# Designs tried in a protein design run: peptides against a protein of PDB entry 8HF1. Part 306

Target 1, 320 residues: chain A of PDB entry 8HF1
Amino acid sequence: NVMLYATKPTEVMVSFPHQEQVLTVTRLISAEIEKFYVSLDLMNIGVQPIRRSKSLQCLRDPSKKSFVKQLFNDFLYQMKEYGIYAASIAIISLIVEFDIKRRQAETLSVKLMHRTALTLCEKIRHLLVQKLQDMTYDDDDDNVNTEEVIMNFSTPKVQRFLMSLKVSFADKDPKDICCLVFVERRYTCKCIYGLLLNYIQSTPELRNVLTPQFMVGRNNISPDFESVLERKWQKSAIQQFRDGNANLMICSSVLEEGIDVQACNHVFILDPVKTFNMYVQSKGRARTTEAKFVLFTADKEREKTIQQIYQYRKAHNDIA

## One batch from the design tools (peptide; made by RFdiffusion4, then SolubleMPNN)

Design b2_p29_8_s1 (from b2_p29_8, 10 letters changed)
Fold by OpenDDE base, seed 5:
Structure b2_p29_8_s1 (fold): chain B 320 residues (1-320), chain A 29 residues (1-29)
Amino acid sequence: as target 1 above (320 residues)
Amino acid sequence: LELEEIKALANEPPLTELSFDESTVPMRE
């Protein structure tokens, strides 16, 4: 009876100052999105033809306006939670999505709606990149991806996350690293992935140490909306992580039952732990000897976070 | 339950806290 004493990971809480980003650019972007919502509400898109084969979601928003608003609301969340550098990456995903939707538009009105959304995204991207360039003396686009620019234009949470990665993994053997990063939202996975790629490339101590991948949890929406490409990409990303070709995996909080991810030595929870199941599932991935389970909390929420973690520990011990 | 009671009931080592020196953190503009 080898009682596999599941080596309990060392739980670490990293505090960060609650700084409201009082950037003029973020206010300007928010105001431009609000103006766009007013314009969007005035757009007569008509009743969209219900495509016979398309999922229940096409029934929920016949105007497709709610989907457009959802993407911009998700962008605003990324900008607030992760900063303007992360927002510069996040906006690219909106550009791609609206360009696809524009091309797939069945009506001129829908095509125009997606075109106006796309034009707004391009304007937002320009405003973000311009603000990133204000720190760079040289107009060279490559200069916005420096460690300094990334750090300065990231939220205190993201700064502490990047610092925690640097301290944890600087000059380590890539083979000794198996890291998971959990985020709440699917769009955050890709955003943080893009940020990490640029950060790792700009940080000599990490450049040959960390190889990130991301995995978007399956949309609980019909598997029919997952492009065959997204499913192939997810399988490839998981396989690369299993094969050791990637040593850091960014996941949404929905570790769907059945993603067999190997035992990790580091688990970072970048967003607040909202559920007991998320706590148990994510902590349960930190199974190696000397594994670390790292949480991030705002200073104002520190006590509440501590209480919540101890409640989850108690509940876990009562079930185990 | 008070935090101390919850800690006692958890029967686990205290949560390790890491703070970074603010001097090492770039000031956000």
Scores: peptide ipSAE 0.276, ipTM 0.730, DockQ to the pose 0.250; fails the geometry check
Fold by OpenDDE base, seed 1:
Structure b2_p29_8_s1 (fold): chain B 320 residues (1-320), chain A 29 residues (1-29)
Amino acid sequence: as target 1 above (320 residues)
Amino acid sequence: LELEEIKALANEPPLTELSFDESTVPMRE
């Protein structure tokens, strides 16, 4: 019995500088969201009728205010962690969601709450797009989707991620690529997907090489967000990735044990590895002989990241 | 455990570190 020692993937750590300088636009947006939270807390939306058929989550937030705050907090996180370009895409997801919630509002007060949130999102979008356009002398919205604009308005982490993709995949055969990108949050999947689409289209070396998809893990999906459409999208995205019609997949959770994803040759962890399970399961997807497992760390967190990875390696070897 | 003790106990090669030259990243101030 030749134990085919599954060749352990090469573990790579990419360091990035910590961005100390906060753009004036990001400070303004953060301040507008904080002002909105004060106004939101003062809004009387009444007690929403608990329908017995509402998900456990609808039972937890009878006011629906916590959900609004969660979306803006997720947006603030994305803006901070990925930059204003990613934020310009992320805000569209909030606009869509608040417009749906506004239309589905059972009460006038809830409708007004979601309308106020939507108005803030439109203001934020305008501020972000205007800032992206400041580099482009042309008022054309399509001109903000250049490699230069994407790179300049992305955080150092995202810049290093995009550079790592370019170096790893430039002019390669798309059939030889099976790449996973793990992110912490479900909404990050969508904004990084949109960012990657625009980056790939603007990068000649990647345009016919990478075909991205995204998948939101089921266990992290609030039952209220599991639309039939989202489930169909997930199934389609997984199938496209299995069929090789997509060769890069962005995931917000470790693919459940039951999602038979093919052996990947690249696994990128864009966000910090927070759990041993995430480490083992994500690394366990890099199964080819030349597989790479790529981590990103801020320079200030480098030593802590190294220590954590070695602890996870030890713990994995103790179980194996 | 000290980092070196953890490395020794993990019995795996060190992480490959990649740094990109900051000069190649167009940061417009």
Scores: peptide ipSAE 0.230, ipTM 0.648, DockQ to the pose 0.236
Fold by OpenDDE base, seed 2:
Structure b2_p29_8_s1 (fold): chain B 320 residues (1-320), chain A 29 residues (1-29)
Amino acid sequence: as target 1 above (320 residues)
Amino acid sequence: LELEEIKALANEPPLTELSFDESTVPMRE
C-alpha cells in the first residue's frame, strides 16, 4: 500500500499594487453603458411568447433585459478587474452574443433591443481599440497585440500574472508543463484566453512553450444551441489538455469530479478564493511533487488573504 | 484568532511571497 501522500503543493502568494486605472476611456465606456441602461429600461419589449425553452434563464426575464444588463455588467467587471486590453477581447464576446440574439429575435422589439446593444458594443470596441492604438505609431490592428501594449493596458493583477507565467515557464519543455488557471467568471475564461494567446505569441520565451485552452463550468451553460457548441468545445479542450496538445487550461469552475484532468504542476488562482471548496478543489489539482499553487492578492488585502488561506489550511487539515 | 495563532495552528510552512518590483511598465497615460 503505497500511501500516496498527497504531496502538498507549495503555496505562493503574489502581491500586486491596487491601482485603479483612472483612464478617461473607462469612464466614458461606463457612462455610455449607464445611458444605455436608462434607454433599455424605457424600451417596451412587450410580453415575449413563453416558448417552452427548457432554459431556466429564459423563464426569469420575459423581456430579456436582465440578460443584456448581465452581459454589460460582466464586461464592466472584466474591464475593471483585468484592464482595457482584456476588455477589448471581452467586448467581442458580447458582439457575438448580441448578434446571435438579434438573429434569433422573435419580435421586432427584441431585435431592436439587441441591435441597440450591438451598436453600443461596436462603439465600445472602437473606443478600446483606439486607446490601444495610442501606444502604436502604426494604425494596423496587429500592432496592438505586442507584449508592451498588453502589459501597459492590463491591471496590476494581470501584469503580475503574466510575469509569473514568464518567470515560471520561460524556455521550458512544453511536456513538463501542466498548468491550470482558475478564474471566477465564465466570460473571464474567454477574455483571459484571448489575452494569453496574444501575450504568448508576442513573448518569444513562451511562444513554443505554452499552448492555452479554456473551459467553462457546465452548470453555467444554458441549454441553448450555444451550449451545444460550448459543450463540444469543452470536450475538445479537455481532450487536448489530456493529450498534452494544450498545457495551460483556464477554468471558471473547479473541474467537477467527473472531469479527470491529469495531475497539474501549476495551479494559478487569478481571482480571490471565495470559498473553502474552491480552495480545496483547486489546490487538489496541484498533485505533482513540486506542484505550485499560486494566488494573487492586492497589497491592501494581503493580511486578509493570508489569514483566509491559513483558515482554509486548518479547515482542510481537520477534514483530512 | 490573531494571524500568528492561526499560523501556529496550521503547522504549515508560510506562504511564499513573491513581489515583483514596481519597475514593471507603468501604465502610461
Scores: peptide ipSAE 0.240, ipTM 0.668, DockQ to the pose 0.246
Fold by OpenDDE base, seed 3:
Structure b2_p29_8_s1 (fold): chain B 320 residues (1-320), chain A 29 residues (1-29)
Amino acid sequence: as target 1 above (320 residues)
Amino acid sequence: LELEEIKALANEPPLTELSFDESTVPMRE
């Protein structure tokens, strides 16, 4: 009778100091986005000509302006939660999205709206890149992708995450690593993926050890070309992770969508655990011997986080 | 329930806390 003691993962909490990033550049960017929202509210994007009957007052499609505001609000969240280095990567995703929407625009007014949003993103990108370059003393080395620049322009949470990766995986065999990183938002997956590629490339102890991938949820049910490319990317990323060609996977809530991810030896929760279901599902992926389940908390929320985890443990034991 | 009552009822080891030493590169202003 080999009692398969289901080895419960070791739960690890990493605390980080709550620092408000009081950078002048972040204040300038926030003010430019607020000015843009005032301008956006004044924009007449027109009545979409519904081809059919004269009498239906074409409803203002508030969804188009709402979507533009959502993308900038998501960007502001990325900048606040992950820092200006992560924001320099996140803004590229907005540039790509607004350029696609500009090209797909059915009306001149909608095309102009997306063009104005794109111009703001290009200005924001310039401000971010310029601030990253302020640390490069050598005029000739345009390389803002050093370990020092990444660490200096990342939030304390991201700094502790990168340090936790370095301590956990430095000079290890890549075959012995199966790591999940959970984030709350879809756009954070791409942003943290780009940050990790640059960090791993700049960190000799990780360069041949970690191979990251990312996976975003299938939120876009739209049968558009973008959704086909995203579905192809997801399938490729999952397959690379199953084959061991990638050993670190960044995920946003994707395990709720029934994506079968293998048992992992490391699970990092980069964002706060907001639900019991998220706790059980993410912890349930740390199934190997000596598996680690790592949480990040601000020092001010440490006691609240501890209490919440013990409540989740109790609730999980009561149903098990 | 007080935190101690919740800990006792959970019958599980405490969370392992990792503090990294203050050698975090301070954000140069």
Scores: peptide ipSAE 0.247, ipTM 0.663, DockQ to the pose 0.227

Design b2_p29_8_s2 (from b2_p29_8, 11 letters changed)
Fold by OpenDDE base, seed 3:
Structure b2_p29_8_s2 (fold): chain B 320 residues (1-320), chain A 29 residues (1-29)
Amino acid sequence: as target 1 above (320 residues)
Amino acid sequence: LEEELIKALANEDELKELSFPESTVPMRE
């Protein structure tokens, strides 16, 4: 039983102050999305033809309105949890999705709904980019992708995460690094990936040290062309990580699907550990002798998080 | 910080809390 001698990774909890983002721009964006929801509820999109896909799994495609609301709710979550810099990247993913859905629209009413959503996304993007530029004193430096701008417009959680990466990996050999970053949501993978690309490029100590990739779950086997491209990209990203061409992988719950990821020396949990299974599976990827398992907690949730970790440790030892 | 990290690396069984001393730059409005 080779599993018995698995060196337990060092568990590290990083606390961060709970700051509510009191930015005027976040309030404006939230208010514009709420106004849009009122307008969306009034939109008559008609009875959507039930595409009888021949396969009996009537996955009731959530109402086209419900999907639009889900994407904006996910965006609002990302803006709150990761900050306005991360939100400026996240909004691009919504723009792409709504443009695709607009082009694929079977009815004029559905096309108009997605067009209205897209127009709102462009307005949100403009508000976010403008706020990022307002801190660049030099009108001429269109480059909102500096370390200072990224840090200043990121939540305390993301700031502590970026600092933890810098302290952990500054001037190290890329070959000695095998890092996993776990996030709860699929869209957060893309958002944090884009943020990390810009942060690494702006941070000299990390520029030639960290090569990030991201992986999104296969669960949306919608047979659509996007699923094929996403599957190809996912396979390529996993292969790059296995070959050592990438040394940092951002994952959602995808590793629950039994994707054989190599033993890692660093595992970061950016979002709260909600389940015992997530704790065991993510911790079980930190398999090297000096492996670190890093958690982030708000100061207000610190005691509760500590108690949960001790409960999970006890439960894990009782099964082992 | 490295020393606290190193001390926090030596004791195997306890959950280690790292506080980064650097004040989170408050989001400047």
Scores: peptide ipSAE 0.044, ipTM 0.585, DockQ to the pose 0.259
Fold by OpenDDE base, seed 1:
Structure b2_p29_8_s2 (fold): chain B 320 residues (1-320), chain A 29 residues (1-29)
Amino acid sequence: as target 1 above (320 residues)
Amino acid sequence: LEEELIKALANEDELKELSFPESTVPMRE
């Protein structure tokens, strides 16, 4: 039982104030998505022919409408959980996915549906970027990627995460850093990766210290979503992290599937730990001397989170 | 906030709760 002899990481719980995003732009975006859902439900796209090679879940949505709604719901979740700045990165992922789906559309009606979704994504992107620019004097796109803009338009959770990175890694040797960041959702990996690239570039103390990568989960829903490119990217990202060419890896639930990642000195859990397996596996990656396992919790959920951690600790000790 | 983070991240002991003071930079409307 290799888990018994691992140095127990120092567990840190970072609390953050729960703020509901009261921004007018967030309300406008939500309302535009809701209007789009009404329009989407009225669209007659017909029943698409089921390609034999698709997963059972892709077989269940002959209209492809549920998939479109899922992507926008995932975007709304990211905007709520990570903030407007993260949402400006997240919307680009939707644009890319809908453009792929538009090009792969077998019917004109489905092509039009994805085009309408793209038009909405571009409108959302414009609204987000415009709001980010309200803090900048100059209309230049580079001015929205400052530490100040990133921090001001991020949720308290993301602010605490970024501050925790800055405090943990400012002016350190990149070779001494082996950091994992766990997130719940696949799309969050890309979003937080894009946010971190911009934050690191805007933060002098981190610019030459942190080199992030991301690894996206195998979406069990559609093997077609695992493009050969994404599998190649995953292998390349893991290899770069193994070779020390990247020292921070953003992961979703992929590491549950037995991806052999190095012993890390820092593990951040950005989203709530929902399962015992996630707790054990993520904590089990913090194996170096003085390893840190950092959790983030809303103040309102602090007590519940503490109780859950104690339950997981007890359950882990009973198995060990 | 940075000092509290430093203090919590530097210390080796049990589950450290970092309650950051409410200096949320308010998302300026």
Scores: peptide ipSAE 0.037, ipTM 0.627, DockQ to the pose 0.209
Fold by OpenDDE base, seed 2:
Structure b2_p29_8_s2 (fold): chain B 320 residues (1-320), chain A 29 residues (1-29)
Amino acid sequence: as target 1 above (320 residues)
Amino acid sequence: LEEELIKALANEDELKELSFPESTVPMRE
C-alpha cells in the first residue's frame, strides 16, 4: 500500500559543489589499499570449508578475500563521498570488524590475512588522525572533534547537510523534532551517526536539541553479519525513536513495511534518490503539514536530479 | 548563507534550490 499521505511535504534541493578533495593523505591511503589488494591476491589462505549455508554466502569468495576487499572499497567510498573526518570514523568500524574476524579465524592463514588487514586499518587511522591534527596545535584526540575540524574535513555535501541541520534545528525544542536521514549504504549510517554525535556535541545550538540514532534496514544486513547484537540494537534504536529519546534517525533503507515510525517533520536524503520506491517511501515519512523533504545534489547533477524528481512526482501523482 | 538557507527552508510550494556560495568549501591545500 503506497500510503498516499494527503500532506505533501515541502521539497528542498540543496546543491553542493563537486570538489575532489585533492589531499595527499587520500592518495596515500588509496595507494596503500591498492598495494594491500596486490598482496591479498598473492596470499594463499587455502580452500575454506564451504559451510553449506544456502544463503547469498555462496557468491562470496570462499577465501573471504572478497569480503575484505568489500570493506576497504566501502571505506574508500565513505572517504570520497563524506570526507576525511567521516573516514576517520569509518575506519574504526573496519578495525572492529577485522579484529572480530581475526579472533573467529579457523585457520592461521585466515587469521594472518585479517591481521594484515587490521594493521593496514591502524595505519590508515593514524594517517587520518594525523591529518585532522594538522589543523589543531594540540595532539589531544578531543581537539579533532571541533565544529571547525568537522566542517573543514567534510565534503561539500556533508558541509551543506550539517549547515542544513544547524539552521533547521538550532535552539528548537527536541520534542518538536522528528527527523529522518536516509543514506545509501549501511556503513554510511554508522559513519554519519558518529560524525553527527561529534558535530552536535561541538555545536552549542544543537547540544541537547538533537539526539541521533541509526538503523540499518534488515534487507541491507548481510544475513552473516546480522548478529543478535545488531538486531537487538536496531530494536532498541527504533524504540528510542518511537519513545522520543532519539529525534533523529539515520537509515540506509526505507524502513520496511511494518516499521511504524512516527510521522516525521524533516526528511533528509543525503545520497542520491536512485529509485521511485525510495522517493515515495522516504517522502511518505514526512507527514506533517510543515514537513520538509530535503535532497542534496552535486551542481553537475542538478539538472538530472531536478528532472528525476519531476518524473517521480508525476509517477506518484498518477498512482494517487 | 544562513539567512538564504532559512528563507529557502521556510517557503512552501516550489522545489527550492539552495546554492551555497563557494566560500564554505574546505581549504584547497
Scores: peptide ipSAE 0.171, ipTM 0.747, DockQ to the pose 0.161; fails the geometry check
Fold by OpenDDE base, seed 5:
Structure b2_p29_8_s2 (fold): chain B 320 residues (1-320), chain A 29 residues (1-29)
Amino acid sequence: as target 1 above (320 residues)
Amino acid sequence: LEEELIKALANEDELKELSFPESTVPMRE
């Protein structure tokens, strides 16, 4: 029971400036998605047969339009919260998903809908990559995966997170590192994983020090709807982290309900702590004597975050 | 930054605040 561990990790709050992303490219992408939603609402895809054996999301929307909108809304969230660089990685996950759905389409109208969504994703990908290339003065280096490009096109939150990783882990022995990174959303795990792979590869002090993995919580969707590949990936990622072959694990809050994750010396909460349970469970993973529990807050939300942490501390002490 | 992080790591019971210096390169257009 994670609640019973009176672990006193060092709690650190990292503040970051709240900057509104005023990029022309982000406005253009948002406008293209909004235009696509208008077009999507006008699409007649007919009545889809309710197949009980497909994901609960497909059961709720016989039109499958809500699923398409959900993926683009999750992308827009990631672009806003993590920046253009993270968005360039996130869009690839949409491309893969819409290509799978296009191939699995039972009707021509559904196939066309997913094809149109895929075409929009490729346009968005091109716009993002082009904007990342605008900083590369050297026409010859197609490598948008430099530390400078990653930092410049990341939100202040992500910049502070990457700096905190660099300061915490530069030139350390990989064996002495056991790090968790908590994020709110399932799709963010894969996006931040891709960002960290590129950042670690571009940062000499972290190269061969950090080996990231990601774990997506089991959706409360029946284990029958998880792809065999996804279940295999989750098991492999957990095992690599247990065996020390990976020393940084990115996980969504859904891990709270049942994944026995190893005791860690570092826990980062990249997204706001929304519940007492999330606070206790994530903090309860920082179990070593020198364990660190790091939170990120916008300057405008600093006071509210501090008050919330003190309330959670009090509530935790009243139960212990 | 390391010294501030180290100083912010030394005091056990208080919520430590780290403000990294403003050398945040804003996302430039």
Scores: peptide ipSAE 0.211, ipTM 0.740, DockQ to the pose 0.251; fails the geometry check

